# Peptides against a protein of PDB entry 8OXM, part 155

Target 1, 371 residues: chain A of PDB entry 8OXM
Amino acid sequence: FKAEFRLAGGVNLPKIIDCVGSDGKERRQLVKGRDDLRQDAVMQQVFQMCNTLLQRNTETRKRKLTICTYKVVPLSQRSGVLEWCTGTVPIGEFLVNNEDGAHKRYRPNDFSAFQCQKKMMEVQKKSFEEKYEVFMDVCQNFQPVFRYFCMEKFLDPAIWFEKRLAYTRSVATSSIVGYILGLGDRHVQNILINEQSAELVHIDLGVAFEQGKILPTPETVPFRLTRDIVDGMGITGVEGVFRRCCEKTMEVMRNSQETLLTIVEVLLYDPLFDWTMNPLKALYLQQRPEDETELHPTLNADDQECKRNLSDIDQSFNKVAERVLMRLQEKLKGVEEGTVLSVGGQVNLLIQQAIDPKNLSRLFPGWKAWV

## One batch from the design tools (peptide; made by RFdiffusion4, then SolubleMPNN)

Design b2_p17_8_s2 (from b2_p17_8, 10 letters changed)
Fold by OpenDDE base, seed 5:
Structure b2_p17_8_s2 (fold): chain B 371 residues (1-371), chain A 17 residues (1-17)
Amino acid sequence: as target 1 above (371 residues)
Amino acid sequence: SRLKATVEALKRALLAY
């Protein structure tokens, strides 16, 4: 290992370290502290399984549908090493960096990212109607610019076109698989884009199995399909390539129901895999910048011996696991709101839910639904 | 040559939106 490290941004201040392998190759590693990488490691294995299913199907293989994965080596409950996604940038850093963000560069007369966040934070405790009105005002004065990512990185027009297709396929595959697994917390810092492939890398997989719906501000969208995400697809938006790739991914997932249920069942009952949302994790994920005061969770777990019988905790856990499995089975059958949908009908409903400004306006302001 | 011109025109059309 080199003696020098760089900080990656974020609350946990992860360290980027350079190491030389036994093969003489230099590799970047991200060392996370104060974070449980076990959930990330498990979810990466599930993504690798989904990729195997997608590669077995001729139609998804021809379309090169895959979820980008990274290597995770958990070292403890609060530390691990992950493969640093070399040549990736958070979509939030590209779009809404304070100094040189794409919104500031291409739309200098629009609201600043800070003004948008402030306006949405001011209405956070207001009615859904007030949130919707302010969200529409923000969206009108903050126009999408993510089309410029591929235009900046890929100067050759044929390469630009192929990379825009790779991006669109990556969004489609990750959106559908993310929906099936109930992946939450898809804010702009938890989604990286590869500067060479234009594919997305989803990081921080700590909100899964629809546990985002039980947050203090519940998640109201199945995946991130915000205006900038759509703008990156080009003029066709969600139509054509994106929709067809979603449908083909959903078809493979639905046809793999037994395999997916069996694997998720084993994971949900693994005593080493803590997938449940706890109140402290919920507070941490939706903490306000104003509340960035010294709540270091000193887990002074004061042993308030609420001797809730271990039996009542186990029964409550089993009932949550059963509900997650039932909901996963419904998704894989195409059951939405008590109705059985075709693959095309289900994908259409999910797209409409993800782009609905009423759903987007209800999200936690830290999710940045206007980006 | 023609493909470059068509894609420059497409880039200009995409920049005009």
Scores: peptide ipSAE 0.000, ipTM 0.255, DockQ to the pose 0.016
Fold by OpenDDE base, seed 1:
Structure b2_p17_8_s2 (fold): chain B 371 residues (1-371), chain A 17 residues (1-17)
Amino acid sequence: as target 1 above (371 residues)
Amino acid sequence: SRLKATVEALKRALLAY
């Protein structure tokens, strides 16, 4: 390891370290502290399995449908090493960086990212109608710019087109697999884009199995398909390549039901894999910038309430695991709202849910559904 | 022209999907 490190930013201040492998190659690694990387490691294994299923199918293999994975080495419940995704940038950094973000560069007369966030935070405790109206005002005055990512990075028009297709396929594959696994909406800093491939890398997989629905502000979308995500696909948006890649991915997932259920069942009952949402994790994921000051670690929450009978905890856990498996089985059968849908019908419903401004306006403002 | 070759490559890529 080199003696020097860099901070990657964020609340946990992860350290970027360079190491020289036994092969003499330098590799960047992200050392996270105060974070449980076991969920990330497990989800990467599930993604690798999904990739294997996608590579076995001729239609998805021809379309090069894959989820980008990274190496995770959990070291403890509070530490681990991640492969640094070299040549990636968070989509949030590209889009809404305060200094040089694409919105500021291409739309200097639009609302700032801060103004948008402020407006949506002001209505956070208001009605769904008020949230929708303010979200529509924000959207009108904050127009999508993510099309410019591929235009900046790929100056050759043939390369630009191939990379825009690679992006669209990556969004489609990750959206459908993310829906099946219940990843829900994804914070813009937790979606990386590869500057060479235009493929997405999903990081920080701490919300899975629809646990985003039990957050203080519940998720209302099956996956992130915000206006900038769609803008990156170009003029066809969600139509054509994206829709077809979603359908082909969903076909493979539905046809692999038994394999997916068996693997997820083993993971849900793994005593080393805590996928459940806890109140502290929920608070952390939906913290307000103002609330950071009052989380004094009251280390003195007395050991007395932890004597909830081990039997009642185990029964509650098993009931949640069973519910997750039942919902996963429904998704893999195409059961939505009690109706069995075709692959095309299911994919259409999911796309409509993900792009609906009414659903987007109800999301936690910290996750920036207008981006 | 380079533009025509690009448009034909784009059409071929669109037809492959």
Scores: peptide ipSAE 0.005, ipTM 0.309, DockQ to the pose 0.013
Fold by OpenDDE base, seed 3:
Structure b2_p17_8_s2 (fold): chain B 371 residues (1-371), chain A 17 residues (1-17)
Amino acid sequence: as target 1 above (371 residues)
Amino acid sequence: SRLKATVEALKRALLAY
């Protein structure tokens, strides 16, 4: 390790450290001192197993279908080391940065990202109909621009086309794997894009096994397939490459059902793997900007008392684990809403659910469903 | 107050899930 460190910024002041490997290569690492990284570590292992399954299949291997992974070393319940995702940027930083965001640069006459957020926050407590109407107004006045990411980064037309294809494959693979695992909280800061490969890196894996559906504002989409995500695929959108890559990923997952069920069963019953949604985490994930001032002092004392009234939750834990396994089995059989679907039918349903403006309008405003 | 309501909502959701 080098003697010097940098601060990454943010509330938890994570430390960036440089480590020299036995191979003589310098590697940057992010040290978090207040976050439980065990869930991220476990989910990265599951992604590595999914990648192994995808590499064994000829059709998915030929398409280079992989979910990007990073190294996680949990050190305690409150500390760990992450591999620094060098050469990545949050998609939110590229799209909706206040000064130099792509929306401001390419669509200066559209609503600002702040105006969109404000409009959706004003209707947060309103009916689904009122949310839908305001969401449609926001969408009309905030047009997608993510196509320009590949155009800015890749000036050679042949490279540009290859990178747009890599992006589309990465979205497809991560969307289907994420759906199978019930990955939530896919806001624009939890998805990084690699500036060299155009592949996505999903971070902060703290909402899994459909625990996003039990949030105070439930998640209503299987994965992030918003207008900017689709715009990055170019003129074909969700058709052609994206759909075929989703179908081939889903085919491999369904054909690997026994392996995936066995792995998830071991994880769900691991007493060291707390995947269940807790009230403090739910409040943190759906905190209002106005509520930031009050939550700072009390994180120290009441964590133990919330744990003690969780003893009547052991019978509920086993029931929740069983239901997660049953729902995973249904997904891997293609059972959706009591109907058995083909791979193509299931993928089509998931795409339609993910792009439905009625589903998108119901999401928590912090998820930024208009981006 | 809000924490208690969120606890009760999550307890109901976990039992209904």
Scores: peptide ipSAE 0.022, ipTM 0.479, DockQ to the pose 0.046; fails the geometry check
Fold by OpenDDE base, seed 4:
Structure b2_p17_8_s2 (fold): chain B 371 residues (1-371), chain A 17 residues (1-17)
Amino acid sequence: as target 1 above (371 residues)
Amino acid sequence: SRLKATVEALKRALLAY
């Protein structure tokens, strides 16, 4: 290891270190000192299995459908080493960086990212109708700009077109694989984009198996398909390439039901893998910026809204695991809301759910569903 | 970890088909 380190930024202040391998090659590594990387490491292994399934199928192989993976080495319950995703940037950093974010650069007369967040935080405890109205006002005054990512990075029109297709394929694959694994919505800082390939890298996989549905503000979308995510696909949006790549990914997942169920079953029952949502993790994921000051360890048990979701959690670990497996089996059969759908029907439903402004307006404001 | 070994064993089993 080199004696010098850099900070990667963010709340946990991860350290970037350079390591010289026994092969004489320098490798950048990210050291996290506050995060449990076991779930990340497990999910990366599941993604590698999904990639193996996608490479076996001729239609998904021809389309180069893959979920990007990175190396994770958990060292303890609170520390580990990750591969530094060199040449990647968080989508949130590109879009809504306070200094030089794409929204500020391309839409200087729109609401600031702060104004949008403030407006949505003010209605966080309000009705769904009030949330929807404010979300629509925010969306009207905060127009998508993510199309400019590929335009800035790829000046040659032929390269630009190919990279936009690579992006669209990456979103499709990660969305469907993410839905099957129950990753839910993804915070914009937890989606990296590769500046050379235009492919997405999903990081911080702390929510899986639909555990986002039991958060204090439950997830209402199957995956992140916000307006900026769609804008990056170009003029066709969710139609054409994206839809077809979702369908082909879903076909492979559904045809691999037994394999996926067996893998997930082994993971769910592994006593070394804590995938369950706990109250502390839920609070950490949905903390308000204002609540960062009041983390005094007095668990005063009186927040009644957390009690309603916690009262249904008095089910044995095995019953939760069984329910996750049942829901996974339903997804892999195309069962949505008690109805068996075709691959095209299921993918259509998921896309509609993911882009519905009523669903997006109900998400936790900290996850910035308007971005 | 045991989990990594299990997933690698599953991977090997799945690669043998």
Scores: peptide ipSAE 0.000, ipTM 0.390, DockQ to the pose 0.021

Design b2_p17_8_s3 (from b2_p17_8, 7 letters changed)
Fold by OpenDDE base, seed 2:
Structure b2_p17_8_s3 (fold): chain B 371 residues (1-371), chain A 17 residues (1-17)
Amino acid sequence: as target 1 above (371 residues)
Amino acid sequence: SRLENTVKELEEALKSY
């Protein structure tokens, strides 16, 4: 490791350190302090297993369907080394950076990202109807621009086209696998795009197994398929390549039911893998920008020694784990709302749920559903 | 633009695949 470090932005001020490998190559590493990286490490292993399933199937292999993974080395419950995703940028940084974001550059007369956030925060405690109306006004005055990412980065038309396909395939694969695993907290800072491959890298995997649904503001979408995410696919949007890649991914997941259930069962009962939502984590994920000053919730694992009888904790945990497994089994059978759907029917329902402005308007404003 | 037309043709060709 080099003796010098840089601070990355954000509340936890992660340290960027350079590591010289035994091969003499410099590699950037992100040292997160105060965060439990074990969940990210476990979810990366699950993604590697999903990638193995996708590579075994001829149709998904031909389409190069894969989830981008990164190396996680947990050092303690509150520290670890992430392989810095070199050559990636948060989609939020590209889209809604304060002065140089793509929305400001391409749509200078639209609402600012700040104006959109302010409008949605003002209605946060209002009815679903009022949230929907304001969300529609925001969306009308904040038009998608993510198509320009590939256009700026890939000037050659043939390369541009290949990269847009890689992007669309990456969105499809990560959306379906993310849905199966119940991956939440898919805000615009937790999704990186690779500037060379146009593939997505999902980070901060601390909301899994539908635990986003038990947040104070529940998650209402199966994955992020917002207007900018769709705009990056080009003029076909969710139709054609995206839909077909979702269907082929879902076919592989459903045909791998026994394997996926066995894997998730082992993980749910792993005493080292805390996947459950806790009140401090919920507060941290849905903090207001105004509240950033006071609460450094050090997730002290030690303060949860509220002596609840071990028996009642175990019974409550087991009932949650059983419900997660049952819901996973339903998803893998194509059971949605008590109805058995075909792969095409299930994928269609998930797409409709993910793009529905009514569902998007109900999300926490920090998720930025208008982006 | 010419680029948008070539893109549209490539997208229509990909819909057929």
Scores: peptide ipSAE 0.013, ipTM 0.402, DockQ to the pose 0.015
Fold by OpenDDE base, seed 3:
Structure b2_p17_8_s3 (fold): chain B 371 residues (1-371), chain A 17 residues (1-17)
Amino acid sequence: as target 1 above (371 residues)
Amino acid sequence: SRLENTVKELEEALKSY
């Protein structure tokens, strides 16, 4: 370890440290001091296994279908070391940075990111109909620009084309595997893009097994397939490469049903893997910018009173775990809304659900469904 | 961990197929 560290900013003041490996290579590490990184570590292991399954299949191997993974070393329940994803940027920083965001640069006459957020926050407590109308107005006046990421980074046309294909494949693989695992909280700051590979890196994997559906504002989409995500694929959008890569990924997942169920069963019953949604976590994930001031975590809430009868907690936990396993089995059989679908039918349904402006308009405004 | 052992056993079982 080098003696010097940098602050990454934010409330938790994560430290960026430089490590020299036994190979003599310098690697940046992010030290988080307040977050439980065990969830991220476990989900990275599941992604590595999904990658192993995808590499064994000839069709997915030929397409280079992989989820980008990063190394996580959990140190405690409240601390860990992450491999810092060097050469990545949050898609939100590229798209909607207030000073130099791509929307402001390429669409200066559109609504600002702030105006869009304000409009959607004003209707947050309104009907689904009012949310839909305002979301459509926002979308009309905030047009996608993510195509320019690859155009800015890759000036050679042949390289540009290959990188756009790498991006599209990365979105497809992560969308389908993320759906199978029930990965939530896919806001624009939890998705990084690699500036060299154009592949996505998903971070903050704490919302899994469809626990996003039990948030105060439920998640209504299977994965992030918003207008900017689609714009990055180029003129064909979700058609052609993306759809075929989703289908081939789903084929491998469905054909690996027994393996995936066995793995997830072990994870759900691991007492060190707290995947369940709790009210404090739900409040943290859906905090309003106005509510940030009051949650000083008073560290002094005595751990004593959460001795609710171990039996009732255990029975409730077991019932939730069984329900998660049943739903995972349904997904891997292609059972959607009580109907058995083909791989193509299931992938089509998921794409339609993910791009439906009615579903997108119902999301928490902090998810930024218009981006 | 028990999980690491189970993942490793599953990876080894998967290598034998």
Scores: peptide ipSAE 0.006, ipTM 0.428, DockQ to the pose 0.019
Fold by OpenDDE base, seed 4:
Structure b2_p17_8_s3 (fold): chain B 371 residues (1-371), chain A 17 residues (1-17)
Amino acid sequence: as target 1 above (371 residues)
Amino acid sequence: SRLENTVKELEEALKSY
């Protein structure tokens, strides 16, 4: 390892370190010092298995449908080393960076990202109707700009077109597999885009198996398909390539039901894999700026063993695991809202749910559903 | 890990199907 490190952005101040492999190659590593990387490591393995399933199918293989994966090595419950995704940028950094974000550059007369966040925070405790009205006002005054990512990075029109297709395919694959695994909405800082491939890399996989639905502000979308995510697809938006790639991914997932159930069952009952939502994790994920002052870092995760009898915890855990497996089985059968849907019907429902401004307006404002 | 072994066994089992 080199003695020098760089700080990556973010609350946990992860350290970018360079290591020299036994092959003499320098590899950039990110060291996280406050995050449990076990969940990330497990989810990367699940993504690799999903990629194997997608490569076996001729239609998904021809479309090069894959989830981008990164190497994760957990070192402890609070530390690990991950492969730094060299040549990637967080979508949130590109879009809403305070200094030089694409919204500020291309839409200087729109609301600032701060103004949008403030407006949505003011209505956070209000009715769904008030949230919807303010969200629509925010959306009207904060127009999508993510189309400019590919236009800035790929000046050749033929390359630009191919990269926009690669982006669209990456969004489709990650959205459907993310839905199957219950990743829910993804914060814009937890979606990286590769500046060379235009493919997405999902990081910080701390919410899985629909645990986002039990957050203090429940998730209302199956995956992140916000206006900027759609704008990056170009003029066709969710139609054509995106929809077809979602359908082909969903076909492979549904046809792999037994395999996926067996994998997820093993994971859900692995005592080393804490996928459950806990109150501290929920507070961390949906922390309000006003609440930042009171979370003393001294709450050892160890001390809130709420003295619930071990027996009641185990029975509650097993019931949650069973419910997750049942819901996964429903998804893989195309059961939505008690109705069996075709692949096209299921994908259509998921797309409509993900782009519905009523659902988006109900999301936690910290996750910036207007971006 | 036990999980990595189970995943490997599942990947190997999946190669045999």
Scores: peptide ipSAE 0.005, ipTM 0.412, DockQ to the pose 0.020
Fold by OpenDDE base, seed 5:
Structure b2_p17_8_s3 (fold): chain B 371 residues (1-371), chain A 17 residues (1-17)
Amino acid sequence: as target 1 above (371 residues)
Amino acid sequence: SRLENTVKELEEALKSY
């Protein structure tokens, strides 16, 4: 191990450590402290299975539809080594990293990322109407710039075009598979972009099976399809390549219903896989920047003997697991709000839900829905 | 620019695929 480390962004300040392997190769490793990397490891296996399904289908294989995966080596319940995706950057670091962020560089007269965050935090406890109005003001004064990522990284026009297509396909594949699995907490630090491939890498996979909907501020979008995410696709936005790649991914998922249900059932009943949302995890995910100072882990879980009989806990868990399986089966049948949709109809509904400013304005301010 | 026109033509061609 080298003596030097870099901090990755995010609340847990994961350490990037360079290690020299026994083969003499330098490898970057992310050491996450305090996170249970078992959840990430399990979800990476599910993504590998989804990739296998996508590679078996001729149309999705021809389009190279895949979710980028990374190696997870859990060391303990509170520590692990991630294979750091060498040559990736958080989309939030590229877009909103203080004075060097793309918004500051390309839109110096827009609101700062800090001003946008402050405005949305001020209305966090307000009505949905007040949140919507302030979100629209923020969006008007904070215009998308993510198109410049590919323009900065890929100077050759033919390479630039190919990489913009790879990006669009990566967003489509990860959005649909993420929706099927109910993946939440898709803030700008939990999505990395590969500086060589322009593909996305989703990290911190601890909010799955729609558990983001039971957070104190519920998640209101099926996936991240914010203005900067769309701007990276180019002039067609969500139309053409993105929509078609979503539809082809959804076709493969719906046609693989039995396989996906069997996999998820095994995972939901695995006693080593804690997918359920708990109050401490909910508090951690939706902490205010002002509240970071007082959460010393002196939560003495004083055993308030809520003697909920072990039987009532097990019955409550089983009912949540059954509800997750039922909702997964509905998604794979194209059942949305009690109506059976075609693949095109379902994908269209999900796109409309993900881009709706009313849904985006209701998200937790830390999710940064204006980016 | 010539680049923006080539991009538009490629995007229109990709609508046909």
Scores: peptide ipSAE 0.006, ipTM 0.368, DockQ to the pose 0.015

